# Ledger of designs, part 21: peptides against a protein of PDB entry 7Z53

Target 1, 150 residues: chain A of PDB entry 7Z53
Amino acid sequence: PRIKNQADCIPFFRSCPACPGSNITIRNQINALTSFVDASMVYGSEEPLARNLRNMSNQLGLLAVNQRFQDNGRALLPFDNLHDDPCLLTNRSARIPCFLAGDTRSSEMPELTSMHTLLLREHNRLATELKSLNPRWDGERLYQEARKIV

## One batch from the design tools (peptide; aimed at target 1 N55)

Design b2_p17_4_s2 (made by RFdiffusion4, then SolubleMPNN; from b2_p17_4, 9 letters changed)
Fold by OpenDDE base, seed 1:
Structure b2_p17_4_s2 (fold): chain B 150 residues (1-150), chain A 17 residues (1-17)
Amino acid sequence: as target 1 above (150 residues)
Amino acid sequence: SAVERALAITLLNLLLA
């Protein structure tokens, strides 16, 4: 970022402009999300992120879950692994990283975190039920079908 | 419901198999 002195200035990062052509009359932002309602806040809008959000250790089609904490036995969002994790920087003593979700804002407020957590749980529930109903389905099929339902 | 959708998808897949 250009602004170094944040004591006197508030950094406000503007979205990158989309440059579709030479005749630019209206400035539009680059769309970094999918173009349709697909629960991308859960699954991500890009393949690398989507893969990171999945539990690839088995063929159950599950999303990755937190490995350190649970909510009374129920899954929580996995932690991200950011070099400069704003959650760690906000409270260094807590040592709680930001949550990893399809939406990078998942840790901005508890309500949003809760919604992402619920949707993650729902996906995993659906994938589990789909596996029960379709024992021969592989992890990819289970994941995609659960994703379609969410 | 989500369960109904899951069932519907399962049934559809069985019918199309």
Scores: peptide ipSAE 0.005, ipTM 0.319, DockQ to the pose 0.023
OpenDDE base, seeds 2, 3, 4, 5: peptide ipSAE 0.000, 0.000, 0.000, 0.000; ipTM 0.318, 0.308, 0.256, 0.268

Design b2_p17_4_s3 (made by RFdiffusion4, then SolubleMPNN; from b2_p17_4, 11 letters changed)
Fold by OpenDDE base, seed 5:
Structure b2_p17_4_s3 (fold): chain B 150 residues (1-150), chain A 17 residues (1-17)
Amino acid sequence: as target 1 above (150 residues)
Amino acid sequence: SALELARAITLLNLLLA
């Protein structure tokens, strides 16, 4: 390995080897953090974060939304609950916390915020429609099926 | 900033309208 001192490394694996098909001479790599379609910016790549991104107050399978602000009635990303929130430190007068998303960079650029907001809205739209079509589905199934579609 | 976010969301809404 490039880094000889393995004590300075952390057990973080982005890739794993893929079994070759016809070409046995090439060792391919596959994403080991997320599914083939990477939607970690929406749902997170770790279970604790994924749970925090969900609206667990009901059985609608929705992602959590902002409780203070809306965009003409449309959902915005929820705020994070950081002990030392860098967004609060940046603008102490506005008192706007950083946004919580699957991608921790969601508050670094408005473009990222907008895209995450769009995907949040799309998930919640899908979950709502799926609930309408399948009234007997519980929140977990609604969430997972909407996640599959996104 | 909040203004930049508002502009970005507005543009996104216009694009998706």
Scores: peptide ipSAE 0.006, ipTM 0.336, DockQ to the pose 0.019
OpenDDE base, seeds 1, 2, 3, 4: peptide ipSAE 0.005, 0.006, 0.005, 0.000; ipTM 0.325, 0.338, 0.298, 0.278

Design b2_p17_4_s4 (made by RFdiffusion4, then SolubleMPNN; from b2_p17_4, 8 letters changed)
Fold by OpenDDE base, seed 2:
Structure b2_p17_4_s4 (fold): chain B 150 residues (1-150), chain A 17 residues (1-17)
Amino acid sequence: as target 1 above (150 residues)
Amino acid sequence: SRVERALAITLLNLALA
């Protein structure tokens, strides 16, 4: 390795490469996520995560929201429940854990957090409106239809 | 369905107006 003293390094790891084309000068990454078209950054690319992102306590098809904090009455992303939460470690005094979103990077930059928050709010707005328009739809239908609109 | 989504979007837009 170029840097021999690994103890002084921040452990950034590269993903495995993907070679979709003939241009060997560009190192692409293997994409383990679902298509960008499905808004996986909001809903998750894996079923267990997707379930954790949902409010399953009712049949309203909502995404889960923060239970501790709101932004002037508006929803915030729910907190994740990580052992050795990096967000807690970066600022121990604030004691704010990482947010839970479809994209695991949601807490790495405020801009991304904001976008996820907005899209969460939009989903829940859509689900609420869809419930109003279609009162017989169950939570799964509401969730899926709102997801398709987002 | 596609039709339902289109209708839903239209109705939602109207509801916001």
Scores: peptide ipSAE 0.021, ipTM 0.439, DockQ to the pose 0.024
OpenDDE base, seeds 1, 3, 4, 5: peptide ipSAE 0.006, 0.000, 0.010, 0.014; ipTM 0.322, 0.347, 0.338, 0.370

Design b2_p17_5 (made by RFdiffusion4)
Pose (drawn by RFdiffusion4):
Structure b2_p17_5 (pose): chain A 150 residues (1-150), chain P 17 residues (1-17); non-standard residues A16 CSO
Amino acid sequence: as target 1 above (150 residues)
Amino acid sequence: SVEELEKEAYRLALEGV
């Protein structure tokens, strides 16, 4: 109904196999995220990304926030610096990149981005309250406690 | 309110950056 040219096709990349190039093993695929319901979409599933998502400027246990833009004085997710950045393509003049989140699909829909941004703010809210209650806690404890709650 | 606290948390997040 839409593609009249049969020489055309719809693009598709096979998933990455767990045992590349093998003739012995039955091909299986890979999960890049923790299977647990643990907010890995907020905090990341790999240690370097997790650090990059944190605010390292102080001992407050915060996740990093966008430094150029705010939503009526409230935090937005930070930008990611991707090589193949699809978000810039949607509006050339706006030059607004994809967001950095615990998962790489956070920008797929604005509706989805809104949920990520909401959980980012909630973490920072909890970390702030927990600091008021327990001034002796360092940045790592505040981070872990808020993460546990989220 | 929750919104005021979020704004405060935001100001804190921008300190030292």

Design b2_p17_5_s1 (made by RFdiffusion4, then SolubleMPNN; from b2_p17_5, 7 letters changed)
Fold by OpenDDE base, seed 5:
Structure b2_p17_5_s1 (fold): chain B 150 residues (1-150), chain A 17 residues (1-17)
Amino acid sequence: as target 1 above (150 residues)
Amino acid sequence: SREELERQATELALQGT
């Protein structure tokens, strides 16, 4: 997957890009793979984070999406609300904060961002479909059922 | 696979209606 909205590029913050003796990219990729197994990268491994990643404004069981940007009409990850946002510091002119995801590295590597975005969209698609099939399901049920499928 | 799970979920969802 790839973020196709290149008109408004979002800056990324890569941790320790020039650190000697370490391959941060490979290490992050390995960690991302392990997180992918249980989808904790999308939903968060802790309940407080998981709640912050959900759209709690309705009973549709959706994950929160970006309220400022879309990728050719498709959802993007929501922004985090960090006081010392490294993404804002990376490019002050862009004034775009870091993404919020189950994996804190979502704004460090575009590859992870794209994958998280894909799974976000998939979850919301599934939740929407499940709502259509089960109109009486509440948001919690929809969220959990969609999460199980992802 | 996810595809199979989606199919199964759909079937189960239909049964719940």
Scores: peptide ipSAE 0.019, ipTM 0.465, DockQ to the pose 0.046
OpenDDE base, seeds 1, 2, 3, 4: peptide ipSAE 0.016, 0.020, 0.018, 0.017; ipTM 0.491, 0.488, 0.492, 0.510; seed 2 fails the geometry check

Design b2_p17_5_s2 (made by RFdiffusion4, then SolubleMPNN; from b2_p17_5, 7 letters changed)
Fold by OpenDDE base, seed 3:
Structure b2_p17_5_s2 (fold): chain B 150 residues (1-150), chain A 17 residues (1-17)
Amino acid sequence: as target 1 above (150 residues)
Amino acid sequence: SEEELERKATELALQGT
């Protein structure tokens, strides 16, 4: 957001380099925000689910993306494979299954779907950057390091 | 936030140089 007044610095402090504050304070706020964001919604809280959310076809540490659809060239969440998929049952004409995410409610709440999609893209972006910076890292290391940042 | 993630990525890149 564009900040015009000093009074507007408080709500958008994290996005305003001109606002007063120490780097340590900014980092603390960032850490608090990221810790408040339950990463388990993106990565899964159980290992079997977490594994299904990952792209295991390479050693790039990426999360799995939708294989059927993209959003103007950008990644979407992969589809889940549910027996009696509630998304298909709710809207039979659309025939679009639920998305696979760390939280099964992702398809039930569009806000969560959007957030998960953004975090998916950011994870994959981070993993790609980490691969460039650390070519010796395998997929597991890249995935874990990117996850720590998110 | 997305902005924070991008900042963290930048910081890592700087640390790697």
Scores: peptide ipSAE 0.018, ipTM 0.505, DockQ to the pose 0.030
OpenDDE base, seeds 1, 2, 4, 5: peptide ipSAE 0.016, 0.020, 0.017, 0.015; ipTM 0.524, 0.551, 0.534, 0.467; seed 2 fails the geometry check

Design b2_p17_5_s3 (made by RFdiffusion4, then SolubleMPNN; from b2_p17_5, 5 letters changed)
Fold by OpenDDE base, seed 4:
Parts: sequence; structure tokens; C-alpha cells
Structure b2_p17_5_s3 (fold): chain B 150 residues (1-150), chain A 17 residues (1-17)
Amino acid sequence: as target 1 above (150 residues)
Amino acid sequence: SEEELEREATALALEGT
């Protein structure tokens, strides 16, 4: 999660980066676990795309998942709806379209597809846990809080 | 979080082996 208030930083002892020796100084730092990471590859960098990547059928704050296939009960990325789907054109017999993700490169490299899938699962896991801990949160709050944690 | 991304990267590496 992102820390907006700098006053929420905690004091920590660290070695001076500019010192050749192990000189320890007291610093107010943000915990690495609360640092913000740009996960636009998962959530989308544009609002229209971001909305398309979300499950809007409920108030659980989930990302959309594949409705046709699962991996032993675990979620897969949803399919995109491209007019000239290059994935379908590449292998017409398989009839598997390109995946929908925050980055159009998701279907170009299997490694990216796997990473996006894992982060999708993690988001949905976090959203589920947050719902359990905060039953009054709506879908928007759950989605945003889970996104901040990822 | 950064830690979560690192864990996911590790998981991906393990899947590749």
C-alpha cells in the first residue's frame, strides 16, 4: 500500500550509502512493503481498458477472468475481442484468441502471460481477503486497495 | 508491493524449471 502522509514513515537505522565504512544513520523511511509499484501491465494504464479488465458483475473488486478455461480451478486471463486477432490467425486450429491484459504484449511473450496470470490471481486473492476483513467495502474500494498492495 | 512482485517473479522462475 502507498503511504500518502510522509509523517507515517518510520525511523530506521541504515548504513550511509556514501560512506565506505559501516556508518549507521537514523532515517525516516517508507517500508519496502508499502512502496508503490506501477502494475499498469496488469490493470491497464487507461481508464477504458482498466474497466474492461475488471469484473463488473459484482461488488467484489475482482479482475475479470477467463470464462471458458481454468487451470485446475485457478483463474486465467480473459480473452480479448480483436477484429483481426493475430493469435487466431497464427493458429486457426487451436481457436484461442489473444488474452486481454493491461499490456498488449501479454500474448506476444509467454513469460508475460504467465506473470499477468499470477498477478491476476494475486489481485483476486487480495480482494477476497480484503472483503473478508472489511465486509462493508464496496467493489471499487476492494479493487483499489488490492491494486495498491500488488 | 515490491515484495509481492519479487515473489511472483520467483514463482515464474520456478515454473520455468
Scores: peptide ipSAE 0.019, ipTM 0.503, DockQ to the pose 0.031
OpenDDE base, seeds 1, 2, 3, 5: peptide ipSAE 0.016, 0.024, 0.015, 0.023; ipTM 0.506, 0.511, 0.500, 0.481; seeds 2, 5 fail the geometry check

Design b2_p17_5_s4 (made by RFdiffusion4, then SolubleMPNN; from b2_p17_5 with V2R K7R Y10T V17T)
Fold by OpenDDE base, seed 1:
Structure b2_p17_5_s4 (fold): chain B 150 residues (1-150), chain A 17 residues (1-17)
Amino acid sequence: as target 1 above (150 residues)
Amino acid sequence: SREELEREATRLALEGT
């Protein structure tokens, strides 16, 4: 949820990960947080990752969803494509690969997967609503405006 | 909250018209 009135809030800044020796651009730059939930876990803090988390097949501003599975018709996080997938190696019986998310903690702390999923669904819901209200907005505008609300 | 999100969406919609 977005906090509109920051006057009653304690300043809280989101830092960018340091990428020494890398030309990777940082998407989530240092700024004040607009909610108690850091949405960088959903959108990614680095541009290449952020692009991989988006549905680039249309101009609807959506985040990518799992193409193999759904949860009773609702979206799940997409799978990552790791050569040496640690999720498959750790739990061989489950045979479920790691999910692709905006934060590496999604694989280290699977308990966060549910939160990532909920925020994914919320973003796509918002983008869909914004598209209906603003049919002339392109995918980039829809994506950015939905991200601002989250 | 859901209500806050809906309000923001409405505001953005109006600005986009």
Scores: peptide ipSAE 0.026, ipTM 0.629, DockQ to the pose 0.039
OpenDDE base, seeds 2, 3, 4, 5: peptide ipSAE 0.022, 0.024, 0.021, 0.022; ipTM 0.539, 0.544, 0.496, 0.531; seed 4 fails the geometry check

Design b2_p17_6 (made by RFdiffusion4)
Pose (drawn by RFdiffusion4):
Structure b2_p17_6 (pose): chain A 150 residues (1-150), chain P 17 residues (1-17); non-standard residues A16 CSO
Amino acid sequence: as target 1 above (150 residues)
Amino acid sequence: DTEELDELITELVESLE
């Protein structure tokens, strides 16, 4: 009904196999995230990304927030610096990149981005409250406790 | 459901006091 040219096709990349190039093993695929319901979409599933998502400027246990833009004085997710950045293509003049989140698909829909941004703010809210209750806690403890709650 | 979630979060925060 839409593609009249049969020489055309819809693009598709096979998933990456767990055992590349093998003739012995039955091909299986890979999960890049923790299977647990643990908010890995907020905090990341690999140690470097997790650090990059954190605010390292102080001992407050916060996740990093966008430094150029706010939503009526509230935090937005930080930008990611991707090589193949699809978000810039949606509006050339706006030059607004994809967001950095615990998962790489946070920008797929604005509706989805809103949920990520919401949980980012909630973490920082909790970490702020927990600091008021327990001033002796360092940045790592505040981070872990808020993460546990989220 | 929202009220129950708020209470649960409050109880978790208070437990850490």

Design b2_p17_6_s1 (made by RFdiffusion4, then SolubleMPNN; from b2_p17_6, 15 letters changed)
Fold by OpenDDE base, seed 1:
Structure b2_p17_6_s1 (fold): chain B 150 residues (1-150), chain A 17 residues (1-17)
Amino acid sequence: as target 1 above (150 residues)
Amino acid sequence: MEAAREAAKRAQIEALR
């Protein structure tokens, strides 16, 4: 978001430290990303996040989408529910929360937001087509098979 | 890990207030 008021603080946080059980005196950061090419930017690198990114209201294997806004009938990323949401803090006039995605940087710049939105749409398209081809598949199988294709 | 990250962010914000 564009910061129009310089009186507002930009929330800028340091990366969380890794605490290896060894006498390591050197501060290192926690690795919070999957090392595989597994579309973790879409699906998350942690199970709790992955669950929050899913539409659990049905058995269609879909990712969660924005409930307030659409792009000409096309899905947008869901909003996050962050305590002290940096998007709300930096743009108090717009009052638009940050987007929820597998990558926490989804709201950092429009290009990232666009790519995450595209991949979310593609997953949901694939899951929908897979459901059409395989009516007996449950939501978990649809989600996992769509995820394998993405 | 997510809960710990959020807790750390909150603690940092609180320390700046």
Scores: peptide ipSAE 0.000, ipTM 0.240, DockQ to the pose 0.013
OpenDDE base, seeds 2, 3, 4, 5: peptide ipSAE 0.000, 0.000, 0.000, 0.000; ipTM 0.156, 0.235, 0.173, 0.144

Design b2_p17_6_s2 (made by RFdiffusion4, then SolubleMPNN; from b2_p17_6, 13 letters changed)
Fold by OpenDDE base, seed 2:
Structure b2_p17_6_s2 (fold): chain B 150 residues (1-150), chain A 17 residues (1-17)
Amino acid sequence: as target 1 above (150 residues)
Amino acid sequence: SEAAREAAIRAQIESLR
């Protein structure tokens, strides 16, 4: 690497290449994240992550929220469980781990943290409203319909 | 303390409002 101070680097990983068909001369990158339009930064682009972002304790179609902290009664993003959590290392006195979101950058940029938090709240608000309007919908239906609206 | 951590989180969110 050309940057000598590796200790201060934020790690980024390049997606895998994909060559279509028999034409090996064309090299494309596999999209790690889906489009902004589907709010993949909130819901995740892969099924295992998407499931971890959901509240699976009920059939309300909610996203998981922080279990330790709230913002004056309002929801915050849940914490991730990372080995060598970079957020904890950044400010050792604060002892705040990285947030779990569909976008791994959620804790890296404060602006994203705020946006993801607001969208989390909006999803849960919508899911709650949809449950009121459609009491027979299960958690999967509520989650999907709220996701479409966000 | 837990209170200090919560205050830090709230301060971060409030700073972005």
Scores: peptide ipSAE 0.041, ipTM 0.669, DockQ to the pose 0.026
OpenDDE base, seeds 1, 3, 4, 5: peptide ipSAE 0.037, 0.037, 0.026, 0.019; ipTM 0.680, 0.633, 0.650, 0.550

Design b2_p17_6_s3 (made by RFdiffusion4, then SolubleMPNN; from b2_p17_6, 11 letters changed)
Fold by OpenDDE base, seed 4:
Parts: structure tokens; C-alpha cells; sequence
Structure b2_p17_6_s3 (fold): chain B 150 residues (1-150), chain A 17 residues (1-17)
């Protein structure tokens, strides 16, 4: 992240990528994603969309997650609630609604969906850790700081 | 189906491990 003011620096810790028995491939892939991906695809470039992508039920600075499905307890992208859902209209028999993400293309390819999912998980992981390190931070601060780190 | 799509996504995520 680009830090303009040193006063904004905070202590932060990340999981060890080389712990015994761990698969560092996951860490490497996440690092690669966060290094070159435009975060706007996850957070949205428009404020109304950005707000809709956030979990507003608490002050934890989290992105919204799917409320119907999980991946063995891990987060999936939330579904959008479009009036004329193009995903449902494309293949009515499949009944697969569009995912809600910063990039409207998130539902076009499973690869994109997966990438967005990983970044979602990383953001929420970061926000959670930042909360533990800074218990007095509100949701907005946690969200923004996590966004900067991603 | 939705279940199949979700499983496909899960598999792709797992393939990164």
C-alpha cells in the first residue's frame, strides 16, 4: 500500500508462510493476487456499490458474505438481488443468480469468482486481525485499513 | 445448477492450494 503519512502507520502481523506442514502455495497465490489486482474489482469504484459490498450489521469492517452458502465454513461471495438478474435470464434452468462484487464480470467465469472470493476472505481476515490489534477502531477504520493492505 | 456452480468455484479455489 501507498503510505503518505507515517502517522497513519500501524502495527500489523501476517500469518507465517513457512510454518511446518503448511502449504505455501496458498500464500503465494494470495500474495500474487493482492500485488497486481486492482482492488476496485473487489471493493467497487462507486460509493453506492461499495457500501452494498460491506457488512453493515456490525462494526468489524468486513465485506459482506454469502448468507446461504459457505465453503466448509469459509466465505463465499454474496448474491446480488438484481430485479432483472442477467445470470438467471441467461440460463433459467440453472437458477444461478449473479454474485455481488465490485466488478460486474465476477459471475462470468468461475476463475474470476474464485479470485474475488479469495480477496474477500483476505480482506475479512485482515480486518479481523486489525480488530484484535486495535480494539477501539470502528468499522470504517477497520474497513479502510484492511482495504489499504490488500 | 447452483450447487454445481458453487462446487466448481470451490474446486477452483482448492486448486490453488
Amino acid sequence: as target 1 above (150 residues)
Amino acid sequence: SLAERLEEIRKKIESLR
Scores: peptide ipSAE 0.527, ipTM 0.921, DockQ to the pose 0.028
OpenDDE base, seeds 1, 2, 3, 5: peptide ipSAE 0.509, 0.522, 0.500, 0.503; ipTM 0.917, 0.920, 0.915, 0.916

Design b2_p17_6_s4 (made by RFdiffusion4, then SolubleMPNN; from b2_p17_6, 11 letters changed)
Fold by OpenDDE base, seed 4:
Structure b2_p17_6_s4 (fold): chain B 150 residues (1-150), chain A 17 residues (1-17)
Amino acid sequence: as target 1 above (150 residues)
Amino acid sequence: MEEERRKEIEEKIQSLK
């Protein structure tokens, strides 16, 4: 092997193949992250990220929103806290960090940003309405039920 | 505390409309 020191190695695992049918000639990978449709682009696929995407300051089951900017009172995606934030590097004058979303690509294209923002707003709308309809629901239930609807 | 929470919810609902 070219690299003798294992500490210099980045583990790379080949995706497992899905169970092939008798007539399947194309190797398909197994999804090992989340379910088929779970809006993981909004909620993340990992628990730590999912928690960071949530507003944990209250029991309303809301997603975190931007604290610096709003769109006519409407929520925007929260900013990420990256050490080497590529968004800050691309436009140093604007000093706008990358957005935090379940999909790390949320800041790469305005269309993605818009869709993530829309879904974030929809989640928060749903969670708020669910809270109104079910005052006894806690934040976790509100979050999960809103997530199921999204 | 419950009244404050209700008010927050109502304000949030109004902000979403």
Scores: peptide ipSAE 0.019, ipTM 0.557, DockQ to the pose 0.041
OpenDDE base, seeds 1, 2, 3, 5: peptide ipSAE 0.014, 0.000, 0.017, 0.000; ipTM 0.380, 0.165, 0.382, 0.170; seed 5 fails the geometry check

Design b2_p17_7 (made by RFdiffusion4)
Pose (drawn by RFdiffusion4):
Structure b2_p17_7 (pose): chain A 150 residues (1-150), chain P 17 residues (1-17); non-standard residues A16 CSO
Amino acid sequence: as target 1 above (150 residues)
Amino acid sequence: SHKEELEKHADRLAREP
């Protein structure tokens, strides 16, 4: 009904096999995230990304927030610096990149981005309250406690 | 609301250098 040219096709990349190039093993695929319901979409599933998502400027246990833009004085997710950045293409003049989050598909829909941004703010809210209660806690403890709650 | 004030406060903290 839409593609009249049968020489055309819809693009598709096979998933990455767990055992590349093998003739012995039955091909299986890979999960890049923790299977647990643990908010890995907020905090990341690999140690470097997790650090990059954290605010390292102080001992407050915060996740990093966007430094150029706010939503009526409230935090937005930070930008990611991707090589193949699809978000810039949606509006050339706006030059607004994809967001950095615990998962790489946070920008797929604005509706989805809103849920990520919401959980980012909630973490920082909890970490701030926990600091008021327990001034002796360092940045790592505040981070872990808020993460546990989220 | 109170929660929104807290979120703005947390944002100011997160944006500090």

Design b2_p17_7_s1 (made by RFdiffusion4, then SolubleMPNN; from b2_p17_7, 8 letters changed)
Fold by OpenDDE base, seed 5:
Structure b2_p17_7_s1 (fold): chain B 150 residues (1-150), chain A 17 residues (1-17)
Amino acid sequence: as target 1 above (150 residues)
Amino acid sequence: SEREELEREATALALQP
């Protein structure tokens, strides 16, 4: 994706920064597209990860969002909490940790980050709307129903 | 569908540098 605001550019950890046009990049892009079909890149393919991606502080069925940064009022992916965070090691001056997403490559490729972010926002939008339409639904149902729509 | 709209947007972003 085209980064319009370069001043707010978050550093990414690339597995092969010296080879941006390598087959690795192409393969990752294809995999990202495939993962989008089942939305596993957003929600996680394993239950433990899926739970970590959710906002469990309420019964609104939301995915977790970044608590430090927003994009003009819009949500960003939450940061992961890794002991040996590759993103922090890549650029020590920036001090920006890796993002947490269903795809571990979320902080390696801006393309994936953007897509994950959009789907995060959409899920939370849907969950919020579903809560308005169905006030009696608990967080689990809101989460599942929003996930189905996405 | 919502999925289709999002897929188009995501695809466009994923294929851009």
Scores: peptide ipSAE 0.021, ipTM 0.503, DockQ to the pose 0.032
OpenDDE base, seeds 1, 2, 3, 4: peptide ipSAE 0.020, 0.020, 0.018, 0.019; ipTM 0.522, 0.505, 0.492, 0.535; seeds 2, 4 fail the geometry check

Design b2_p17_7_s2 (made by RFdiffusion4, then SolubleMPNN; from b2_p17_7, 8 letters changed)
Fold by OpenDDE base, seed 3:
Structure b2_p17_7_s2 (fold): chain B 150 residues (1-150), chain A 17 residues (1-17)
Amino acid sequence: as target 1 above (150 residues)
Amino acid sequence: SEREKLEKEATKLALQP
């Protein structure tokens, strides 16, 4: 997510070895917000899952979003398509399936769901900005570069 | 490099309120 007040940032340090000419201090502040979570929880640690988490309908490098629901116009995680969906089984009256994320536990803990949602939105925001900055980048490049920033 | 410039700009945008 975007940092509104740098004074309120949590003091974390993260190296940026791939960008020696970039502002490492600023990068560290952004990464401080995401350093609490393994990025694999958002993007997936396996290629098949990672592909399922991406929006493959265009070359914008976006993560897939929920097709049924939005939060005041903002994106939510997509639903998984499990045959025996444990989320549907635990509360049959709600009829809300599990969310699809890099971690299967995303639907078990509201904190994880919220964090993944925020990171989803941030990724898509970054990918959109990167597209505007470099229109020649394809979806793969946009996705990878946004992923590196998150 | 072009990559560094883009990442720097993206970072600045991410820090903006």
Scores: peptide ipSAE 0.019, ipTM 0.547, DockQ to the pose 0.029
OpenDDE base, seeds 1, 2, 4, 5: peptide ipSAE 0.018, 0.023, 0.018, 0.016; ipTM 0.545, 0.567, 0.553, 0.506; seed 2 fails the geometry check

Design b2_p17_7_s3 (made by RFdiffusion4, then SolubleMPNN; from b2_p17_7, 8 letters changed)
Fold by OpenDDE base, seed 5:
Structure b2_p17_7_s3 (fold): chain B 150 residues (1-150), chain A 17 residues (1-17)
Amino acid sequence: as target 1 above (150 residues)
Amino acid sequence: SAREELEREATALALQP
């Protein structure tokens, strides 16, 4: 099913809230498309970030998911652990931090959040299926094979 | 395919302001 935009439910932080958004939005959209092609927005382009985005508690090759919230039983992006989290500052009453993703803009644009969430779910789905088909594969193999398919 | 579904969703998201 199509991922619904949850912008009304979770606060987002825009890097330039006072700026006219036309040119910035276009650039962000182009960047999002590029990131989608290589899936780096989901997996991270750097190894340290990539490791932080994975669920390392098991050998299932999964990406980390949010531990506090779900979308009708479906996974959401994990939260980041920023000391001065701008998303927390945006709405202090909600106390919802920024999302952690391969793209730092995940909490700036709801569209990107939705896409990241979609691909997170797809990866975990694929990893789960691959585990079923190849029960002897370890978490690294499952993760890499699922990543290749995405 | 799964990729085609993802691409359709990506297109829809890219059209959002």
Scores: peptide ipSAE 0.028, ipTM 0.486, DockQ to the pose 0.030
OpenDDE base, seeds 1, 2, 3, 4: peptide ipSAE 0.025, 0.025, 0.024, 0.026; ipTM 0.532, 0.520, 0.455, 0.532

Design b2_p17_7_s4 (made by RFdiffusion4, then SolubleMPNN; from b2_p17_7, 8 letters changed)
Fold by OpenDDE base, seed 4:
Structure b2_p17_7_s4 (fold): chain B 150 residues (1-150), chain A 17 residues (1-17)
Amino acid sequence: as target 1 above (150 residues)
Amino acid sequence: SAEEELERKATELALQP
């Protein structure tokens, strides 16, 4: 079991599962992972999305992080701002919206969410380190260079 | 790359529900 504390869980929107015992879910997850070689799942493949995924409040080249929740002080993916948020619809009691990521499936597959989260943290770590190494770099360069390393 | 490493880890986790 991957979830140690369910009390801290964020609900996900998921499609109807396949038949029990099938490897379809695993296969889909693997396929999703293999499609992420270019890290577009994290950064977005389109410029508008990419901008929304970035922290534009400073010149640190960071990706945006969740403003409501943290994982023991560590960053989580930002929430999306959807009118008809399926994550809210699936679990109305929890009132947790879908995550915003380069992959729209981030709130559908916890494994992908976790990966995105880790890559988010790694990017921000790298950007921070790059800023220390290159203090004259602006946010764009920091972002791009960190992206290249990730 | 960090991505490759994390993808590997994610895959491993995905295979261990």
Scores: peptide ipSAE 0.031, ipTM 0.519, DockQ to the pose 0.028
OpenDDE base, seeds 1, 2, 3, 5: peptide ipSAE 0.024, 0.026, 0.034, 0.029; ipTM 0.523, 0.488, 0.483, 0.510; seed 3 fails the geometry check

